Peptides against a protein of PDB entry 6J54. Designs and how they scored, part 187

Target 1, 223 residues: chain A of PDB entry 6J54
Amino acid sequence: NENLFASFIAPTMMGLPIVTLIIMFPSLLFPTPKRLINNRTISIQQWLIQLTSKQMMAIHNQKGQTWSLMLMSLIMFIGSTNILGLLPHSFTPTTQLSMNLGMAIPLWSATVFTGFRYKTKTSLAHFLPQGTPALLIPMLVIIETISLFIQPVALAVRLTANITAGHLLIHLIGGATLALLNINTMTAFITFTILILLTILEFAVALIQAYVFTLLVSLYLHD
Target 2, 42 residues: chain B of PDB entry 6J54
Amino acid sequence: QFQFTGIKKYFNSYTLTGRMNCVLATYGGIALLVLYFKLRSK

## One batch from the design tools (peptide; made by RFdiffusion4, then SolubleMPNN)

Design b2_p22_5_s2 (from b2_p22_5, 16 letters changed)
Fold by OpenDDE base, seed 2:
Structure b2_p22_5_s2 (fold): chain B 223 residues (1-223), chain C 42 residues (1-42), chain A 22 residues (1-22)
Amino acid sequence: as target 1 above (223 residues)
Amino acid sequence: as target 2 above (42 residues)
Amino acid sequence: SLILQYLALQLAEIAKLFELLY
């Protein structure tokens, strides 16, 4: 069990935390373009960023589009860290709940405060769904208020749980495959096939979770 | 869509203003209850 | 059977590499 969770321990070198270097490493993979015509890799990256930016900000007004840089940097950061974390012997900072809460709480609070500042009436009315029977109004307002405060926790836990569970499954199935190689090669082959399919799925999950996290933050901003 | 008169004009679950007033009334009621129990305990 | 044995051997080696990597 200790070996199973060894990959989730915060890495340190000579007693100094090196998590800051790991967090900053993905930024080196996305250099700032300085030419009109960049190389193929940077051009594809910029194209993907523009495409995703166009899709995510299509719902927002002019004031909401001011958040484009923040939201796009967020999705790029989470996505890159999640994908790089699937490499062998890599530490994923997004598996740490503290990091995800550190991102979710400020972003959620910023969206909620922005909503109350510019759309006070709509934001207050959001606590009561339309068409609610009069007798259920006080109870439903309380439930909706509680639901609002659960949102930042849900954002952080969703990302953390999905990435962490994926890593654990890869380690468990991988360990089972290696153990079965000496027992039954046929069953080991089946488990290895499952491992390959699982790793492909986890790559997709890594990107989807980054997108969902950013999208939900964007949706909270829209409300 | 709906024509409300009297108290229902300001406190309804269909209009934006009505929903806002209902939310404010609910929070006000909760605040008054909390104040009541706080003053009662002292 | 020879192809299956070769494939099994290759997959076993890959699995050992994964053990080294993870």
Scores: peptide ipSAE 0.015, ipTM 0.633, DockQ to the pose 0.011
Fold by OpenDDE base, seed 1:
Structure b2_p22_5_s2 (fold): chain B 223 residues (1-223), chain C 42 residues (1-42), chain A 22 residues (1-22)
Amino acid sequence: as target 1 above (223 residues)
Amino acid sequence: as target 2 above (42 residues)
Amino acid sequence: SLILQYLALQLAEIAKLFELLY
């Protein structure tokens, strides 16, 4: 049990928190373009950022598009950290619930606060769906209020749980495949196939969870 | 377009203003209830 | 089946490498 969670312990070197350096490392993977025509790798990266930006901001008006830089930086950060976390003996900061809450709560509060500042009537009306029976209005407003406060928690837990569970499954199935090698080679082959499929899935999950996290933040901003 | 008269004009679940007023009324009611119980305990 | 067993053995070695990596 301790061996499974050993990879999720925050690493420290010489008593210094190296976690800060790990968090800052993905920023080095996204250099700023200097040329009109950049290298192929940088051009592809910028192209992907533009495509995702267009898709993400398609639901927003001009006022909402002001958040495009923040949302795109968020998706690049979470996506890069999740992908780098799949490297052997690597530490994924996004597996830490404290970090994800540290991102989710301020972003959620900012979206809610901006909503109340610029769209006060629509934001307050969002607590009550249209066409609700008069008898259910007080109870439904309370439920929607509770739902609002659960949003940042659900946002952080979703990202943390999906990435953490993926890493745990890779370790568990990987250990099971090695254990089954001496017991039954056929079953070990099956489990190894599952491991390969799972690793491919985790690459997809790493990107999808980054997208979902930013999309939900964007959706909260839109509403 | 919905035409509401009387109290339903200000407190309805169909119009934007009506929904807002309903939410504010519910929060105000809860606040008054909390205040009542707090004053009663003293 | 023999080829499949050989392939399984090769994949097992790769699995051991993954254990060293993780």
Scores: peptide ipSAE 0.016, ipTM 0.625, DockQ to the pose 0.012
Fold by OpenDDE base, seed 4:
Structure b2_p22_5_s2 (fold): chain B 223 residues (1-223), chain C 42 residues (1-42), chain A 22 residues (1-22)
Amino acid sequence: as target 1 above (223 residues)
Amino acid sequence: as target 2 above (42 residues)
Amino acid sequence: SLILQYLALQLAEIAKLFELLY
């Protein structure tokens, strides 16, 4: 069982954390454009950024659109790290809850404080849904306040759980396939097929979770 | 759209101002309760 | 049947490689 979780241990070399280098590595895959007409790879990247930016910032005004750079960098970071994590013998930083909390809490706090600064009345009003019976107002306000503080935790846990679970399933099914090779080749073939399908799914999940994480941050900014 | 009179004008669950006031009143009440128990324990 | 057997054998080898890589 220890072998199953070995891939989730932060790698170190002689006590020095190389995880920092792993976290910074995806930035090398997205170079800044240097020309008016860039390479195909850079052009595709810019196109994707523009597409996602238009989709996510459609709900925001000019002040909210100021967050476009932050949100786009966030989705590119999480997406790239998740995809790279599916490579053999790779370490996915987003499988670490500490990493995701480190991203979720500051971003959530920034959105909440921004809301209180510019939309104080609306932000305070969100603690009480419309049409609430008078007797339930105090209880509901408390519940909504608690719900607000759970948001960053839920955001981090969602990302961590989805990515970690996917990695675990790939390892488990892969290990089962190897074990079944000497027992039943036909069954091993079936499990291998499942492994391939699961791997394809995990690539999709990796991108979806990056999008959902960024989208929720954006929604918190809007609300 | 909504006509409120008296206390309901300031404390309601339908208007933005009313909702805000309800939230502030709730937090204020909780703060006062916490303060009361803190002073009582001394 | 021979084609399926060959394909199964090849996929099994690939499976071993994937297990080795992970």
Scores: peptide ipSAE 0.015, ipTM 0.631, DockQ to the pose 0.011
Fold by OpenDDE base, seed 3:
Structure b2_p22_5_s2 (fold): chain B 223 residues (1-223), chain C 42 residues (1-42), chain A 22 residues (1-22)
Amino acid sequence: as target 1 above (223 residues)
Amino acid sequence: as target 2 above (42 residues)
Amino acid sequence: SLILQYLALQLAEIAKLFELLY
């Protein structure tokens, strides 16, 4: 049963953490453009970045658009690491809750602090929705405050849970398929088909979770 | 826009300033309660 | 049944490859 979780163990060599190198590896896949007309790979990358940038920053003012570089780098980092993690015998740093918390907490705190600094009145008012009955104000403010502090945790756990669960499902269904080959070949074929569909879905989930993570950070900034 | 008079002008759930004041009042109340229990224990 | 056996054989080989990969 340890074999199921072996892929989630942080790799080390000679007691040195290789995780740092793994985290830095996706950066090599996105070179900076130097030419007016680049090759197909860079052009596709730029196109995707532009599309996501336009979508994400459409709701932000000029001041909020200053976060574009950070948010785009974040989505590219998470997306690339998630996709690379689906490769066989690959370690995904985003499966580690500590990694995701390390990203979520600072970004969340930065957005909250920025909101309180530049829009103090509006930010404080968000703790109380409009039109609430007077008797419910104290309780609702408390609930909203708790909700605010849960945001970074939910953000990190969501990403970690989705990616980790996906990897586990692939291993479990794959193992079941191999086990069924010796028992019932027809059932094994069905299970294998499910495995293929699941892997395709996990590729989509890898990208979606990167997008959702970045989107939520952006929404917290907008609010 | 709403027109409020008296205390409702400063403490309401409709205006931005009123909502802010309500939030501050709730936090202040909680802080006072915590302070009261802290001082009571000593 | 022969087609199923052939398909099963092919899938078994693929599965062994996946076992080596993962």
Scores: peptide ipSAE 0.013, ipTM 0.617, DockQ to the pose 0.011

Design b2_p22_5_s3 (from b2_p22_5, 17 letters changed)
Fold by OpenDDE base, seed 3:
Structure b2_p22_5_s3 (fold): chain B 223 residues (1-223), chain C 42 residues (1-42), chain A 22 residues (1-22)
Amino acid sequence: as target 1 above (223 residues)
Amino acid sequence: as target 2 above (42 residues)
Amino acid sequence: SLILEYLLKELAEIAELAELAA
């Protein structure tokens, strides 16, 4: 039972945290291009970044597009860490709620404050949807205010829960497969097939959650 | 476009300014209520 | 119970980090 969450324990060596090194490792996978025509891997990376950048920044004006660098770096970081976390016996920093809160809260606050600074009237107006009956205005404003404060928590928990749940499922199904090898080989084969399908799904989830996290931050910026 | 007169000109759920004023009024009301209860206890 | 313990441990770590940051 205790081994279920062993993979989620922050790794340490001689009492020193290795988490810092793990967080910095994905940056090594994305070197800065030096040539007009780069290697295939670099070209593909740049192509993907350009595609995602165009899609995410399409909803923003010139001022909003200033956030492109931050948002693209965020999606690259979360995406790369999530994918690397699917490696066997690897530690995924994004499974730690502290990590995701540490990213979500500052980004959320930045987007909210940016909205209030440049579009004060519009930002305040978002607390009250258009066409609201007069009698429901006070309650709805309160609800929208609460909704705003839940955003950073929901953002962090969503990412953490999705990645953590995926890892747990892989471990559980994998453990079940191993346990069934000597009990019923046919059933073990079925569970193994499910494990493979689940692993493929988790790869997709890893990328999607990175994209959704960044997209929601971008959407909050757009207000 | 919407044409409002009187109080509806400043407090409405359709115009941007009206919505903003409604939000501010709500926050102001809540703040006053909180202050009232705090001052009532002391 | 294990999930709850895990979550509590994570929350405790967050609290410790907050204390260190304060």
Scores: peptide ipSAE 0.193, ipTM 0.727, DockQ to the pose 0.060
Fold by OpenDDE base, seed 2:
Structure b2_p22_5_s3 (fold): chain B 223 residues (1-223), chain C 42 residues (1-42), chain A 22 residues (1-22)
Amino acid sequence: as target 1 above (223 residues)
Amino acid sequence: as target 2 above (42 residues)
Amino acid sequence: SLILEYLLKELAEIAELAELAA
C-alpha cells in the first residue's frame, strides 16, 4: 500500500534533501543565448517562449506587461518540472502541495496588492458584481470576499491534484499491467495500451496545468 | 447612463463609485457588528 | 483511505512549516 505513494516521498541522500537540486535542474535545460543565431534547440525554446509571451500578455496593458518576465519564468518552471516528472521513477516537485502553495500564495498576494495599489476603486468595486439586487449586496460582497481568499488555495490544489492524480494513475495502471502479464497476456496488452495513452494525456495535462496556473495569476493581475 | 436620486446615487450596484461605496459600507457594517459584540461581551 | 492519509501527511508537513515560520 505504501508503494503507491513511494514516488511522492521527497528524495534524500545521505540525510540531505536532494529536492533542492531537483528543483534547480530544469534551469540547466534553458541556457541563455549568447549568439545572434543560436543553436536549433535554443532557437526553438526562444520561439516558444516568445509565442507564449505574446499570447499571455496580450490581455495586459503596459503596466501589466511588466510582469511578463515573472509569468514566463513561472510557466517555464512549472512546465518543465511537470514534464520531467513524467520520466520513469522521477520525482516531481510540483506534486508537493507545499511547493505549489509556496508559489501560489506570494504570487496571488502580489497580484492582489498590485491591484489595490494602482486600481483601488476598481479592485474594491470588484467585490460587488454589477447589477446586483440591492437586497443581495451584503451577502454577495461576503461571498466574493471569501472567493478571493479561496483563489490561492484553488490555484495550488488544482496544480497539485492534477499532477498527483496523473502520476497515481500511471502507477496504478502500470502495476496492474505488470500483474496481468502472468495472468492474461491479452488483457495485459490492452492495459498497457491504455497506459501509453494515459501517459500521452499526462504530457498534455502537464503543459495545460502550467499554462492555467500562470494564466490565472495573470488574470488576477488584470482584474 | 443611470439616473439615480437620493441614497441610490451613492449606493448602487451599477456605477463604479456606487459599488465601491456598497462594499465599504458592508465592511464597515460588519466591523461595527463585530465591535458591538465585543463590547457587549465585556 | 490511502489518498486521505497522503493528504493528511502533506497537510502535516505544511503545518510544520507554518509553525517554523511563525
Scores: peptide ipSAE 0.217, ipTM 0.737, DockQ to the pose 0.041
Fold by OpenDDE base, seed 4:
Structure b2_p22_5_s3 (fold): chain B 223 residues (1-223), chain C 42 residues (1-42), chain A 22 residues (1-22)
Amino acid sequence: as target 1 above (223 residues)
Amino acid sequence: as target 2 above (42 residues)
Amino acid sequence: SLILEYLLKELAEIAELAELAA
């Protein structure tokens, strides 16, 4: 049963870590457009980027829209890595909590510092919700401060937990299907059907989690 | 729609400035408490 | 228990990276 999590171990080749290559691989799926009218694949990609960019950056001012390139690259990276992670026997870097923390902490700190630099009054006011009774102000300010520091952890854990849980469930049901092939073919067929439905769900989860991660970073930037 | 006078003008939970001042006052109070305990132990 | 072991391994890796970065 210990081999259930073996797929989440950082892969190495001849003692050399290939995680860096796996992380860089999604970049090959998004080539830069070279023509005014590109092929259908690149056109769809650019259309999706523009659509998500307009939707996500609609809540930001002109200064906040400067983050559009970074946020779009983030959602493309997380989304592509999550989708590629659903390939058979593939390693998903976003299942590693260290990687997600490595993304969440700098992005969170950048948004918080940006807020304090340009919107100091509003940022400080966020530590106290509007309409708080006077007696609860000190306690609530402390709680809100703690909540702020939990945000990067919540971003990392949310992404890691959702992607990891999906992968685990696929592996478990997939393993059960293979085990039941020689025991009961009919039951194996039912389990395989569930696996297919679950895989479709995980494709949706992969994209949703990429969007949620980027959206929350954007919301923190909006303050 | 809120009209505050006196101390409530600067320390309230409804206006932006009031909320900011409350937060700063809270942090200042905590800092003073921490400083007090550090100086008390020595 | 297996999930806990996996989480502990992840935390251990994070701790090792933190020690390396410090």
Scores: peptide ipSAE 0.207, ipTM 0.734, DockQ to the pose 0.059
Fold by OpenDDE base, seed 5:
Structure b2_p22_5_s3 (fold): chain B 223 residues (1-223), chain C 42 residues (1-42), chain A 22 residues (1-22)
Amino acid sequence: as target 1 above (223 residues)
Amino acid sequence: as target 2 above (42 residues)
Amino acid sequence: SLILEYLLKELAEIAELAELAA
């Protein structure tokens, strides 16, 4: 049972962290186009990037669209790493809370500070909803301030928890399936079917979490 | 459009400027309270 | 529980990284 979490330990070889190589690997799957007419795979990738970019930047003004490159790179990174992490015996960097915090905190801070610098009045007014009764203003401002500081934590924990839970379930059901192969073949077949369905679900979750993470960062930028 | 007079003109929850002033006043009040307790402890 | 132990281990690693960054 203790071996269930072995897949979440950061891999090292001869004292050197292999995690850096794993993080850089997804970038190789998305090469930059060099020709006017590219391969089918590259064309599909560029088409998907354009679609997602149009959807995410639709809520931002011209000045906010400067963040499009950063947001698109973020979604591509998280999405690719999550999908690759679903491979058997693979290590997913996004399962590490430290990794997600390292991404979430700077991005959140950048969006909040950018808002305060260029839209100071609107940003400050955002701490108090419209139409609030006068007696509840101080308490509500405090609550809203606390809510703001919880945002980076929620952003990181959400991604980490979803991906980690998915991996854990896959390993548990996979292990149970192997154990039941020698006990009851029929039960093992049922468990294996559940495993397949779960893996499909986790693929969807991986993409959704990447999108939600990037979308929330974008929303914080828009305020 | 909202018409406010007196103190409500500067501190209200309906206008953008009013909301901003309310937030600043709240933070200022909290800061003063913290300073008061800190100075009292000395 | 194993989950709690895992979470505590992750938190400990984060704390160590924070200490190094400070």
Scores: peptide ipSAE 0.217, ipTM 0.715, DockQ to the pose 0.058

Design b2_p22_5_s4 (from b2_p22_5, 16 letters changed)
Fold by OpenDDE base, seed 1:
Structure b2_p22_5_s4 (fold): chain B 223 residues (1-223), chain C 42 residues (1-42), chain A 22 residues (1-22)
Amino acid sequence: as target 1 above (223 residues)
Amino acid sequence: as target 2 above (42 residues)
Amino acid sequence: SLILQYLAEQLAEIAALVEAAL
């Protein structure tokens, strides 16, 4: 049973953690363009980045668009790490809650602080929804305050749980498929089909979670 | 669209200023309560 | 129980990071 979580243990070499190298590896997959017209693969990559950038920044004003570079880098990083994590026997850094909190908390705090710095009146007013009855104002303000502090936790847990659950399910179904090959070939074939469908789903989930994480950070910035 | 008079002008849930004031008043009230209990224990 | 242990380990690692940062 412990073998189920073996893939989630941080890899080490001679006692030294190599997680840092794994985190930096996805950056190599996104080379900087050197020519006006680059290779087909790089051109497609840039096109996708531009499309996602336009979609995410459509909600923000000129000042909010200053965060575009950071948000786009974040989505590319999380997306690439999640996709690479679906490789057999691979380690996904985003399955670690510490990693996701390390990203979520600073970004959340930065967005909240930026909101208070440049939009103090609106940010303070956000703790009280419009049209609230007078008797419910104190209670609702407290609830909204608590909700604010839950945001970074929700961001980290959502990403971690979705990616981790997907990996576990793939491993379990994969293991079951191998075990059923010698027991019942027909059931093994069905299980294998489910595994393929699940893998495709996890690819989509990996991208969606990266997008949602970045989108929510962007949304908190705009308030 | 909303015309408030008296205290409701400054403390309302419809205007930005009113909402801000309500939030500040709530936090201030909580702070005063905490301070009261701390001083009472001494 | 193993899932709970895994989650506990994750939380412990976070706690260690916080302790190291403080």
Scores: peptide ipSAE 0.213, ipTM 0.735, DockQ to the pose 0.060
Fold by OpenDDE base, seed 2:
Structure b2_p22_5_s4 (fold): chain B 223 residues (1-223), chain C 42 residues (1-42), chain A 22 residues (1-22)
Amino acid sequence: as target 1 above (223 residues)
Amino acid sequence: as target 2 above (42 residues)
Amino acid sequence: SLILQYLAEQLAEIAALVEAAL
């Protein structure tokens, strides 16, 4: 039973953490373009980045578009790490809650501070929705304040839980498939089909979670 | 446009300024309560 | 219990990071 979470243990080589190398590995998959007309793979990557950039920055004004580089780098990092994590026996850094909190808290704090700096009146007004009865104002302000502080936690936990749950399901169904190979081949085939469908779903989840993470950060910036 | 008079002009849940003032008043009240209990314990 | 252990490990790592940052 201890083997269920063996894939989530941070890998070390000779006592040295190789997690840093694993985190930096996705950067090698995105080389910097040096030509006006690049290779097909690089052109596709740049095209996808442009599409996502247009979609993400459509919500923001010119001042908010200054965050485009950071948000695009974030979505590319989370997306690439999540996709690479779906490889067999791969360690996914985004399954570590510490890493996701390390990304969520600074970005959230930056968005909140940016909001208070440039949109002070609007940011303060967000603690009280419009049309609230006078008797509910103090309680509602407290609730909205608590809700604000839960945002970075929810952001990190959402990403971590979704990716971790996906990995656990793949592991469990994969193990069940292997166990059923010697018992019933037909049932094993059905389980294997479910595993394939689940892996496809996890690819979608990996991209969606990267997008949602970036979108929420962007939304908090826009307020 | 809402026509508010008196205290409702500054403290309302419909205008941006009114909501801001309500939030500030709430935080100020909480701060005063915390200060009161802190001073009372001493 | 395994999920709790995993969660405990994650929290322990976070705590270690916080202690290192302080």
Scores: peptide ipSAE 0.189, ipTM 0.730, DockQ to the pose 0.060
Fold by OpenDDE base, seed 3:
Structure b2_p22_5_s4 (fold): chain B 223 residues (1-223), chain C 42 residues (1-42), chain A 22 residues (1-22)
Amino acid sequence: as target 1 above (223 residues)
Amino acid sequence: as target 2 above (42 residues)
Amino acid sequence: SLILQYLAEQLAEIAALVEAAL
């Protein structure tokens, strides 16, 4: 059924791409505070940002903490876009692999280059785990090198696959529920209950994937 | 804690310097192999 | 086949981005 992936088509109006506007929309949800004591919504947002920033930067020294702003902006962006994507008939930009690669590759490259710049010896040594038998050194170095280059792909695919799978499941279960309404109402009710539970799960997944994506970028910076 | 002598001093999997040298040696070896096959085909 | 088409579309978009960048 072609309708399965209809929600993942990049939206356009009058031949103009509106994806740019969709990507920029989450920025409006996070206004800059102007008061010492802000509104409840802004206060909660600031509190969450502070908590997440403390957790993310706890593993970094002073130099690594300079990345706090970038990492926090990343998690807010991905999280907000993922949550907004769960709205009915909404387009989620993070379901597009191109977007996630566009975020993952530069961030990964930056972390790798910063590692080589400031911790050259440690970064090079990271390709060989400590205590490796001498006979396995060449093979293990190759494996670790390959592992490094898979990291940006893994980041992008993980986020894309999780969000896309969630949307597909919601669509499939929703379609099944509608189909069963005319066949067996009791079964349709059960399926509808599953749909509700799945939707709640997808809200959690949306936030978790944003956090994991940012966390892994942070860990790559630490290593 | 680790006392290495000779070649083990520079190429070991326990010290930071040793690990770095092992990695560099591996990359150098691979580069030489690639170069060898490239020159052989030519 | 639809999954493959979806993946092909994703790859085509990536290719278009690369082409636009070059």
Scores: peptide ipSAE 0.161, ipTM 0.735, DockQ to the pose 0.061
Fold by OpenDDE base, seed 4:
Structure b2_p22_5_s4 (fold): chain B 223 residues (1-223), chain C 42 residues (1-42), chain A 22 residues (1-22)
Amino acid sequence: as target 1 above (223 residues)
Amino acid sequence: as target 2 above (42 residues)
Amino acid sequence: SLILQYLAEQLAEIAALVEAAL
């Protein structure tokens, strides 16, 4: 039971944290294209990046399009780290709330400040929804202000919770499967099947959470 | 779309400017309250 | 209890990060 969360502990080697290397590792999976026609893997990657960039930046004007590089790098980073985290005995940095906060807070701050800088009137108006009764205006403005400050926390917690929950579930079902191998082979087979299905689901969740995180950052920028 | 007169012209929840002014007024009021209590305690 | 321990560890790491940043 004590080993349930052992996989979420930051790994160290000889007393030195190797988390930095783990975080940087996904960058090696996305080499820079050097040819007009690259190999199939790089071509697919570039195509996916282009597709997602067009989709995500469609809601932004030209000034918002300047964020395309950062947002695409963010989604690739989170997505790749989440997918790699599903490998056996792998450490997923995005399961650490500190890391996600470290990403969410600066990005959120940048979007909010950018909004205030270039669209001050609209940004201030967002603290009061349209059509609010006059008596509720002060209270609602306060609530909306609080809601704004909760946004970075929500981004971090959402990503952390989803990825962590998936990892925990895979670990639990996997552990149960191994335990049942020597007890009841048939039951172990059933649990193993569930594990496979769950793993497939978690691959999807990994990508979706990366997309949602990036999308919400983009939406905050648009506001 | 909406035509407001008087104070409602500047403070309303339907126009962009009105909403902005309401927000600023709210923050200003809170700031004044905080200032009042701060000065009162001294 | 294990979940609480995990959350406590996460909060501790955040606290350490904040302390390092200050």
Scores: peptide ipSAE 0.168, ipTM 0.732, DockQ to the pose 0.060

